# Peptides against a protein of PDB entry 6NYY: the designs that were tried, part 19

Target 1, 212 residues: chain A of PDB entry 6NYY
Amino acid sequence: KHFEQAIERVIGGLEKKTQVLQPEEKKTVAYHEAGHAVAGWYLEHADPLLKVSIIPRGKGLGYAQYLPKEQYLYTKEQLLDRMCMTLGGRVSEEIFFGRITTGAQDDLRKVTQSAYAQIVQFGMNEKVGQISFDLPRQGDMVLEKPYSEATARLIDDEVRILINDAYKRTVALLTEKKADVEKVALLLLEKEVLDKNDMVELLGPRPFAEKS
Target 2, 212 residues: chain A of PDB entry 6NYY as posed
Amino acid sequence: KHFEQAIERVIGGLEKKTQVLQPEEKKTVAYHQAGHAVAGWYLEHADPLLKVSIIPRGKGLGYAQYLPKEQYLYTKEQLLDRMCMTLGGRVSEEIFFGRITTGAQDDLRKVTQSAYAQIVQFGMNEKVGQISFDLPRQGDMVLEKPYSEATARLIDDEVRILINDAYKRTVALLTEKKADVEKVALLLLEKEVLDKNDMVELLGPRPFAEKS

## One batch from the design tools (peptide; aimed at target 1 D47)

Design b2_p14_6 (made by RFdiffusion4)
Pose (drawn by RFdiffusion4):
Structure b2_p14_6 (pose): chain A 212 residues (1-212), chain P 14 residues (1-14)
Amino acid sequence: as target 2 above (212 residues)
Amino acid sequence: EFEKTIELALEEQE
């Protein structure tokens, strides 16, 4: 047990128990984190989940703990299911509320950087072609693009097609599974954390083979 | 195994 609190501390950050939220904020953060939990539960190639919390941990209001699959060859489908898990947060607080918050900002930076990487860096697109470029990092102040402007126009169009296909796939997921999202978040308001076991108590066994 | 789990989770965050 003392090991599992260390794995979480290094990955997650400091865990602020006293930084309370308003009752209308905890209601939002729970529906946000349930989106990450349920979409990560029903998708095939998404990571197996360890723990979902609504307690503030580091630069965040909620926290989700995943077990990333050690694999060296990501396919096209294995990256869409990672994107559809990340976008699941905004989708859940949009189905239930209609208002969208600024809490999905770091969820959208991961979606954006995982779209440029498929199109620009890998060869996962038809319109751009099988062309690889050295994509700049965050600490790399980009001087000039290694391609034209019409190509940049072609890239940012395809990123918009890619994320809005990931968005629609997740809206079609958390409406079919709308009641299961509500089951998860109502326990998150009661018990501020959920292990894997009490998600099996809610949702039954996960319907995919998972190696632990 | 724990070290690899931490390394993989940090690489995912990046």

Design b2_p14_6_s1 (made by RFdiffusion4, then SolubleMPNN; from b2_p14_6, 7 letters changed)
Fold by OpenDDE base, seed 5:
Structure b2_p14_6_s1 (fold): chain B 212 residues (1-212), chain A 14 residues (1-14)
Amino acid sequence: as target 1 above (212 residues)
Amino acid sequence: KAKRLIELALRERE
């Protein structure tokens, strides 16, 4: 208990008890976080869910927390499922509201960074090939790209393809599991915070055994 | 070692 609270404080910051969300915004947050939670629940290579909350913390209006496995090597399949889990919030908004919000900005940033890294750092794209270049960090002088403009365009195209494929996969998953997303969202609106046990009670055991 | 948590969150507009 105390250790989890300490980790929550370090990651989430102080709960903004004073931030009153409008009911419609709170509903959006609930469905967004439910999308993350359910996507992660039903993706084989996704990290186990620890907690999902719609209580605002710092700049976050809600959050889903996962416990990643301690590993140094990631497969392409693992990275894809992580992208899908990260897109779960945006996809849930689209499915349930027919609109998207600015709330997914950080998620999209993470997905974008992962997609570029897969293609230009990890050599995981067949069209671009077995290349590895350092991505310019924010603040580094834009060093000349070590590849042609044609290669730059190819990279950009393949990044979009990868993200779109992850998005479509997430849409298919959350459409199939739409009723589960609804259940989680409604329970979040009632309890504001759900843990793994609440998810097991609501959805049944995660279909993928946690490798202990 | 505190296991690094992954947090996915809906964020306020910056």
Scores: peptide ipSAE 0.376, ipTM 0.855, DockQ to the pose 0.177
OpenDDE base, seeds 1, 2, 3, 4: peptide ipSAE 0.367, 0.365, 0.366, 0.365; ipTM 0.850, 0.850, 0.849, 0.850; seeds 1, 2, 4 fail the geometry check

Design b2_p14_6_s2 (made by RFdiffusion4, then SolubleMPNN; from b2_p14_6, 5 letters changed)
Fold by OpenDDE base, seed 4:
Structure b2_p14_6_s2 (fold): chain B 212 residues (1-212), chain A 14 residues (1-14)
Amino acid sequence: as target 1 above (212 residues)
Amino acid sequence: EAERLIQLALAEQE
């Protein structure tokens, strides 16, 4: 218990006990986090869920916490499923509310960074090819790109395609599992925090091995 | 070990 709280403080920051969300915002958070949780639950290469919470911490209004595998090499399939898991919150908002919020900004940043890395660092895109460029660091003045404007446009297009493919995959998944997302969201609104065991009780055992 | 955990969060507006 103390160890988990310490981890939560390190990763998520301090709990904002004084932050009271409006009921509609709290509902949005619950469905957003349920989207993350359910997407990760039903994606083969997603990381195992540890906890999902709608208690605000640091800059987060809610979170889904995962334990990544101890690995040094990532496949394209693993990166795609991680993107889908990361998009789960945004997709859940779209499915249940027919609107999107600013809440997914960090998720979209992560997805964007992953997509660019896959295409320009890992050579995982056939059209762009087997190239590897350093991505600009935050605050670096990129004076000159190591590629042409045509290549820049191609990269931009392929990034959008990759993200859109991940998004569509997530929409398909969470639409199929819509009832499960709702179950998780409703239980979050009641309990505010769910663990892996709560998810097993609610959804049944995860259909994939934790080491997959 | 704690540093390996991934947290996906709905962020407050900056």
Scores: peptide ipSAE 0.292, ipTM 0.814, DockQ to the pose 0.208
OpenDDE base, seeds 1, 2, 3, 5: peptide ipSAE 0.285, 0.279, 0.287, 0.299; ipTM 0.812, 0.811, 0.813, 0.819; seeds 3, 5 fail the geometry check

Design b2_p14_6_s3 (made by RFdiffusion4, then SolubleMPNN; from b2_p14_6, 6 letters changed)
Fold by OpenDDE base, seed 5:
Structure b2_p14_6_s3 (fold): chain B 212 residues (1-212), chain A 14 residues (1-14)
Amino acid sequence: as target 1 above (212 residues)
Amino acid sequence: KAERIIELALKELE
């Protein structure tokens, strides 16, 4: 218990016990985080879930924490499933509420960065090809691109396609597992924090081996 | 171990 709290403090910061969310917002957070948790649960290459919480910390209203395997090399499939897991919150909001919130901004940032990296750094897109460029860092004035405008357009198109494909995959998954998302969300609203054991009790064992 | 944890969080609007 103390060890987990220490880890949480390092990653998420201090709980904002004074931050009171309206019930409707709290519900949104619960379903958002349930989306992350369930997506990760049923994606083969997703990282094992450690904890999911709807207790605000720092600027986060809720969070799902995962423990990745110690690895230096990532496959395209792993990156895709990570994208889907990251989109799980947004997708859950869409499925359950028919509307989206600003809450997914960090998720979308991560997905966007991953998509660009896959295409322009890792050479994982067949249309763009076996190329590798440094991505502009936030704040860098990119005066010149090391590729043509045609390539730029192609990159933009393929990034959009990749993200949309990940989104669609996540929609399909969470639609299939909609009842599970609901179960997790409702339990979050009750307990505010769930661990892996709670998820196992609720959903059954994760279908994929959790070798961490 | 803590440094390896991935956190996906819903963020408040700044």
Scores: peptide ipSAE 0.359, ipTM 0.843, DockQ to the pose 0.207
OpenDDE base, seeds 1, 2, 3, 4: peptide ipSAE 0.357, 0.355, 0.350, 0.344; ipTM 0.841, 0.841, 0.839, 0.839

Design b2_p14_6_s4 (made by RFdiffusion4, then SolubleMPNN; from b2_p14_6, 5 letters changed)
Fold by OpenDDE base, seed 4:
Structure b2_p14_6_s4 (fold): chain B 212 residues (1-212), chain A 14 residues (1-14)
Amino acid sequence: as target 1 above (212 residues)
Amino acid sequence: KAERLIKLALEEQE
């Protein structure tokens, strides 16, 4: 308990007990986090869910916490499922509300960064090919890109394709599991915090063996 | 171990 709370403080920041969300915003957070949780639950290469919460902490209105596997090498399939899990919140908002919010900004940043890394650092795109460039860090002088403007356009196109593919995959998954997203969201609105056991009780055991 | 946790969150806009 104390260790988990310490981890929550480090990762989530301090609980903002004074932050009162409007009921509609709280509902949006619940469905957003339920989207993350359910996407991660039903994606084979997604990380195991530890906790999902709609209690605001730091700058986060809600969160899903995962324990990544201890691995040094990632497959393209693993990276795709992580992208889908990361898009789960945005996709849930679209499915349930027919609108999107600004709340997914960090998720979209992570997805964008992952997509660029896959294409320009890891050589995981067939059209761009087996190339690896360092991504400019924020604040580095935009040194001349080591590739042509045509290659830049190709990269931008393939990044969009990859993100859109991940998005479509997530839409398909969460549409199939829409009832499960609803169950998780409703239970979050009641309990504010769910753990892995709550998810097992609600959805059944995760269909993929946790690779230890 | 704590540094290995992934957090996906809906964030406040400033």
Scores: peptide ipSAE 0.283, ipTM 0.815, DockQ to the pose 0.203
OpenDDE base, seeds 1, 2, 3, 5: peptide ipSAE 0.279, 0.271, 0.289, 0.287; ipTM 0.812, 0.810, 0.817, 0.820; seeds 3, 5 fail the geometry check

Design b2_p14_7 (made by RFdiffusion4)
Pose (drawn by RFdiffusion4):
Structure b2_p14_7 (pose): chain A 212 residues (1-212), chain P 14 residues (1-14)
Amino acid sequence: as target 2 above (212 residues)
Amino acid sequence: SNLPDFSSAKMAPP
């Protein structure tokens, strides 16, 4: 047990128990984190989940703890299911509320960086072609693009097609599973954390083979 | 590669 609190502390950050939220804020954060939990539960190539919390941990209001699959060859489908898990947070607080918040900002930076990487860096696109470029990092102040402007126009169009196909795939997921999202978040308001076991108590066994 | 880390997810404060 003392080891599992260390794995979580290094990955997650400091866990602020006293930084309370308003009752209308905890209702939002729970629906946000249930989106990550349920979409990560029903997708095939998404990571197996360890723990979902609504307690503020570091630069965040909620926290999700995943077990990333050690694999060296991501396919096209294995990266869409990662994206459809990440976008699941905005989708759940949009189905239930209608209001979208600024809490999905770091969820969108991961979707954007995982779309440029498929198109520009890997060869995962038809329109751009099988061309690889050295994509700049965050600490790399980019001087000039290694390609034209009409190509940049072609890239940012395809990123919009890619994320809005990931968005629509997840809206079609958390409406079919709309009631299961509400089951999860109502326990998150009661019990501020959910292990894997009490998600099996809610949702049954996960319908995919998972190696632990 | 420039793939982001998918080990965790957080909701940003306002």

Design b2_p14_7_s1 (made by RFdiffusion4, then SolubleMPNN; from b2_p14_7, 4 letters changed; failed a check: a repeat of another design)
Amino acid sequence: SNLPDFSYSTIAPP

Design b2_p14_7_s2 (made by RFdiffusion4, then SolubleMPNN; from b2_p14_7 with A9S K10R M11I)
Fold by OpenDDE base, seed 3:
Structure b2_p14_7_s2 (fold): chain B 212 residues (1-212), chain A 14 residues (1-14)
Amino acid sequence: as target 1 above (212 residues)
Amino acid sequence: SNLPDFSSSRIAPP
């Protein structure tokens, strides 16, 4: 309990009991977080959900927490599934509301960063090839790109393709699991906080063996 | 790490 509360404070900040979301915004948050939760549940290489909350806190309107694996090496498949999980909120909004919100900004930042890293740092794209460049840090002088403008365009195109592929994969998954997303969203609106046990009760056991 | 933190997601106001 104390440890969980400490983690919650680090991730979400203090509960803002005074911040009353309008019912429609609270619904959007619930479906967004349900999208993350369900995507993570059914993606083999995604980290398992620990907790999801729609209680407004100092840092956000809602959050999802995953059990991080202590790993130093990541596969292309792992990175893709993490991207899909991260897109789950945006995709859920699109599927259920036919509109998107600003709520996915941090998610899209992470997805974008991951996609560029995969292509220009990890050499994980066939068209760009086995290359590795340092990504400019925020505030580093734009050092001359170690590649041509043609290569820059290719990188940008392949980043868009990778993100779009992850997005399409997530759309397919959450469309297939649409009823599960709705169940999770409705339960979130009722309980405001769900844990792994709630997810098991609602959806059944996660279809992937937990690597202990 | 050059990878973002995927251990959590947050919906924040703009």
Scores: peptide ipSAE 0.336, ipTM 0.896, DockQ to the pose 0.767
OpenDDE base, seeds 1, 2, 4, 5: peptide ipSAE 0.105, 0.327, 0.329, 0.100; ipTM 0.783, 0.895, 0.894, 0.782

Design b2_p14_7_s3 (made by RFdiffusion4, then SolubleMPNN; from b2_p14_7, 4 letters changed)
Fold by OpenDDE base, seed 3:
Structure b2_p14_7_s3 (fold): chain B 212 residues (1-212), chain A 14 residues (1-14)
Amino acid sequence: as target 1 above (212 residues)
Amino acid sequence: STLPDFSSSRIAPP
């Protein structure tokens, strides 16, 4: 309990008991977080959900927390499933509301960064090839790109393709699991916080063996 | 870190 509360405070900050979200915004948050939770549940290479909350805190309106694996090497499949899980909130909003919100900004930043890293640092794209460049750090002088404008365009195109593929994969998954997303969202609106046990009770056991 | 932190996600106001 004390340890979990400490982690929650680090991730979300202090609970803002005084911050009352409007019912429609709270609903949006619930479905967004349900999208993350369900995507992570049914993606083999995603990290398992530890906790999901729609209680407003200092850093956000809601959050999902995953149990990270201690690993130093990541496969293309792992990175894709992580991207899909990260897109789960945006995709859920699209599926259930037919509209998107600003809520996915941090998610999209992470997805974008991951996609560029895969293509230009890890050589994981066949069209761009076995290349590795340092990504410009924020504030580094835009050193002349070590590649042509044609290569820059190719990179940008392949990044868009990769993100779009992850998005489509997530749409397919959450459409298939739409009823599960609804169940999680409704339970979030009731309990405000769900853990792994709540997810097991609601959805059944995660279909992938926990690599302990 | 080259990769972003995927251990958590947050919905924040803009």
Scores: peptide ipSAE 0.341, ipTM 0.896, DockQ to the pose 0.770
OpenDDE base, seeds 1, 2, 4, 5: peptide ipSAE 0.114, 0.332, 0.330, 0.100; ipTM 0.784, 0.896, 0.893, 0.781

Design b2_p14_7_s4 (made by RFdiffusion4, then SolubleMPNN; from b2_p14_7 with A9S K10F M11I)
Fold by OpenDDE base, seed 3:
Structure b2_p14_7_s4 (fold): chain B 212 residues (1-212), chain A 14 residues (1-14)
Amino acid sequence: as target 1 above (212 residues)
Amino acid sequence: SNLPDFSSSFIAPP
């Protein structure tokens, strides 16, 4: 308990019990976080869900926490599933509300960074090929791109394709699991915090063996 | 780690 609370404070900050969301906003957050949770539940290479919360903390209105793997090497498939999990919130909002909010800004940033890294750092795109360039850091002078403008356009196009593919995969998954997303969202609205056991009770056991 | 943090957080608008 004390250790979990310490981790929660480090990751999310202090609970903002004074921040009262409007019911519709709280509903949006619940479905957003349910999207992340369900995507992570049914994606093989996603990290196991530890906790999902719609209690505002720090700058976050909700969050999903996953068990980090001590992993140094990531496959293309693992990175794709992580992208899909990260898109789960946005996709859930689209599926349930037919509208998108600003809540996914950090998710989209992470997905964008991952997509560029896969293409220009890890050489994971066939069209761009076996290249590896350092991504410009925020505040680094835009060093001359080590590639042509044509290559820049190709990279941008392939990034969009990769993100769109991840998005479509997530839409397909959460559409198939739409009832599960709703169950999780409704239970979040009731309990505000769900753990792995709540998810097992609601959805059944995660279909992938936990690597101990 | 050169990998982005994939922890999800619904961010309040500024």
Scores: peptide ipSAE 0.208, ipTM 0.774, DockQ to the pose 0.643
OpenDDE base, seeds 1, 2, 4, 5: peptide ipSAE 0.185, 0.192, 0.202, 0.174; ipTM 0.782, 0.782, 0.781, 0.756

Design b2_p14_8 (made by RFdiffusion4)
Pose (drawn by RFdiffusion4):
Structure b2_p14_8 (pose): chain A 212 residues (1-212), chain P 14 residues (1-14)
Amino acid sequence: as target 2 above (212 residues)
Amino acid sequence: TFEEYEYLHEVLHE
C-alpha cells in the first residue's frame, strides 16, 4: 500500500485535501472526471484505469490515475481511443450541463499535440500524405515552418477534421452510456476517490481483456 | 522513430 501511494505521488503531484470547492464546482468536477472514467472504461485500446479522484491534486481540480500500456507500436485506432478518452471530460459536462468550462484546457493541449503528431510527424493522413517533418516541442521556439503555407493550411484543416471526429465519437459514447456516467459521479461526490474495485461494483467487469 | 514514440507517450501521460 505504501508503494501505491508513492507511484501516485510521483505521477500526480501534491494532493490538496483542504483546498475545498463550491458545491456547484464539485458537481462539475465530478461530471468531468466521470467522463474520463466511463469513456476510459468502455473503449477498447484505452489505458486500464487505477483510480479516479475529485480531490485537488497539483495544477488540477480532479485527478485520474491510469496504467499506460507498455507498447512500442501505436496504431491508428490505439491513438483515437486515447483521444476519445481525453475529450471525454468536456463531453460529459456538456451532456449534463450544457455549459462548458475552462477546466478542459489541459485535456485539449494533449488532443492538439496528438493530432499534429499523427499528421505532421507520423504518416497517419491521406491528404497531407506520407510525409514526416520534425515537429517542434514546447521548449523549441519555432523559427519557420519546414513547408509551405498552403501545406500549413492543409494540416490545420485535417486536425479539425480529426478532433471533431474524435469529439463526435465520444458524444455518441457518453449518450449511450449516459446513465453510467451519472452512477460514477454520484459516488465521487460521496466518496472522493474510486478504486478499480468499486468501479467493478458499479459497472461490472470491464468488457475487454486487460493484462495486469 | 523510437524517440518520437517515447515523446508522444510522455505527452499523453503528462

Design b2_p14_8_s1 (made by RFdiffusion4, then SolubleMPNN; from b2_p14_8, 8 letters changed)
Fold by OpenDDE base, seed 1:
Structure b2_p14_8_s1 (fold): chain B 212 residues (1-212), chain A 14 residues (1-14)
Amino acid sequence: as target 1 above (212 residues)
Amino acid sequence: MKEKIEWLQKVLNE
């Protein structure tokens, strides 16, 4: 308990008990986090869910916490499922509210970064080919791109395709599991914090065996 | 193990 709380504080910051969300905002947060949680539950290569919370911490209004496996090598399929899980919040907002919010900015950044890395660092795109170059770090001067403008356009197009594919996959999944997203969101609104056991009670055991 | 956290972030009005 104390160790978990310490990790949560380090990663998530201090709980802002003083931050009062409007009921509609709290609802948005609940469905957003439920989207992450349910996507992670039903995607084989997503990291196991540890905790979901709609209690604001630092700059976050809510969060889903996962325990990553000690893995150094990722397949394209694993990276896709991770992208889908990351898109789960945004997709949930679209499904339930017919609108998107600015809250998913960090998720979109992560997905964008992953897509670029897959294409230009890991060589996982057939059109771009077996190319690997370092992406400019935040604050690096725009060094001359080691590729042509035509290649730049190709990269941008393939990134969009990859993200859109992940998005469509997530939409299909959460549409199929819409009732489960609703259950999780409603329970979040009641309890504010859910753990793995709560998810098992709501959804049944995760359909993927925890690889030991 | 580095825990992974996905967030809904507040847009800070600059």
Scores: peptide ipSAE 0.372, ipTM 0.816, DockQ to the pose 0.063
OpenDDE base, seeds 2, 3, 4, 5: peptide ipSAE 0.017, 0.013, 0.020, 0.200; ipTM 0.538, 0.498, 0.584, 0.761; seed 2 fails the geometry check

Design b2_p14_8_s2 (made by RFdiffusion4, then SolubleMPNN; from b2_p14_8, 8 letters changed)
Fold by OpenDDE base, seed 5:
Structure b2_p14_8_s2 (fold): chain B 212 residues (1-212), chain A 14 residues (1-14)
Amino acid sequence: as target 1 above (212 residues)
Amino acid sequence: MLEKIEWLQEVLNS
């Protein structure tokens, strides 16, 4: 118990006991987190879920913890599945509520960063080609881009295409698994915190072997 | 030395 609490503090920060979510907001968070959880469950290259919570903490209104992989090399397919998992919250909100919220801001940031990295650092886009440029870090003086404005526009277009493809893939997945998303969301509203065992009870064993 | 990409976080926040 103490060890789990310590991990939760490190991951989620201190519980914001003062943040009382309205019932509608709590419902939105539950379906958002359920979207992440279910997407991760049914995507081969997504990290396995350890815990999902809708208890507000310092970093957000909810969180999902995944088992970190000791992996340094990623394929394009692996990165796509990770993008889809990250989009799971936003897509769930759209499917169930027909609207989007600001809750996906950090998710969209991560997806955007991943897409740019794939195209301009890893050379994973055929149109842009085998290029590798350092992305400006926050606080770095934007040095002149080592490519033309035409190339910059091409990069931006291909980033949007990649993100949209990931989004469409996530929509297709969570639409197929809509009933599973709802089961997870409803159980989250009841228990506030779910672990891997809860997910197995709801959805059955994850269809992919866990990397030990 | 290979380093894990920083934006590949194992914790998703909402």
Scores: peptide ipSAE 0.016, ipTM 0.504, DockQ to the pose 0.372
OpenDDE base, seeds 1, 2, 3, 4: peptide ipSAE 0.014, 0.015, 0.012, 0.015; ipTM 0.480, 0.503, 0.478, 0.575; seed 2 fails the geometry check

Design b2_p14_8_s3 (made by RFdiffusion4, then SolubleMPNN; from b2_p14_8, 7 letters changed)
Fold by OpenDDE base, seed 4:
Structure b2_p14_8_s3 (fold): chain B 212 residues (1-212), chain A 14 residues (1-14)
Amino acid sequence: as target 1 above (212 residues)
Amino acid sequence: MLEKIEWLDEVLNE
């Protein structure tokens, strides 16, 4: 317990105990985090969930904590499942509230970065082809793109397609598992923090063998 | 092992 708390403090910062969310906002956070948790639970290549919390911390109103596997090589399928897990919060908001919030900004940033990397660094898109170039880092002077405007448009289009495909996959999954998302969200509103054992009690064992 | 944390953002990053 103390060790886990120490890690949480280092990674997540201090709990914002003074931050009181309105009930509707707290509900949004709960369903958002439940979306992440359930998506991660039912996606084969998602990282195993360790903890989910709706207690505000330094960077956010809630969080889902995962244990990543030591992996150096990623397949396209693995990257897709990771994108879907990352989109789980946004998708949950859409399914349950019929509206979206700004809360998914970091998620969308991560998904966007992953999509661009897949297409322009890893050569994982057939239309763009087997190309690899470095993405400009935030703050780097806009170096002249090493490709034509036509290629730029193609990249942009294929990025959107990839993200939309991940989004649709996540919508399908969380729609199928809507009752599970609800269960997790409601329990989060009650307990504020859930661990892997709570998830097992609610949903049953994760259907994928955790690679030891 | 490095833990991964996904956050629900409070504030829009400018």
Scores: peptide ipSAE 0.251, ipTM 0.775, DockQ to the pose 0.070
OpenDDE base, seeds 1, 2, 3, 5: peptide ipSAE 0.239, 0.231, 0.054, 0.220; ipTM 0.766, 0.763, 0.628, 0.751; seeds 2, 5 fail the geometry check

Design b2_p14_8_s4 (made by RFdiffusion4, then SolubleMPNN; from b2_p14_8, 9 letters changed)
Fold by OpenDDE base, seed 5:
Structure b2_p14_8_s4 (fold): chain B 212 residues (1-212), chain A 14 residues (1-14)
Amino acid sequence: as target 1 above (212 residues)
Amino acid sequence: MLEKIKWLQEVLNS
């Protein structure tokens, strides 16, 4: 118990006990987190879910914790599945509520960063080609880009294409698994916190072998 | 040195 609480504090920060969500907001959070959880469950290269919570903490209104793989090399397919999992919350909101919220800001940031990295650092885009440039870090003076404005526009276009492809893939997945997303969301609203065992009980065993 | 891309935690911000 103490160890789990310590991990939760490190990951989610301190519980914001004073932050009371309205019922509609709590519902939105539950379906958002359920979207992440279900996407991660059915995507081969997504990290396995450890815990999902809709209890507000220092970093947000809810969170999903995943077991990191000890992996340094990623394929394009692996990065795509990770992007889809990250988009799961936003897509769930769209499917169930027909609207989007500001809750996915950090998710969209991560997806955007991944897409740019794939195209301009890892050379994973055929149109842009086998290039590798350092992305400016926050606070770095943006020195002159080592490529033309035409190349910059091409990069931006291909980033959007990649993100849109990931988004469409996520929509297709969560639409197919819509009933599963709802099961997870409803159980979250009841228990506020779910673990891997809860997910197995709801959805059955994850269809992909856990790397021990 | 290979660095792991860390996309481990999903957080819904208010």
Scores: peptide ipSAE 0.012, ipTM 0.524, DockQ to the pose 0.244
OpenDDE base, seeds 1, 2, 3, 4: peptide ipSAE 0.011, 0.010, 0.011, 0.011; ipTM 0.520, 0.549, 0.514, 0.544; seed 2 fails the geometry check

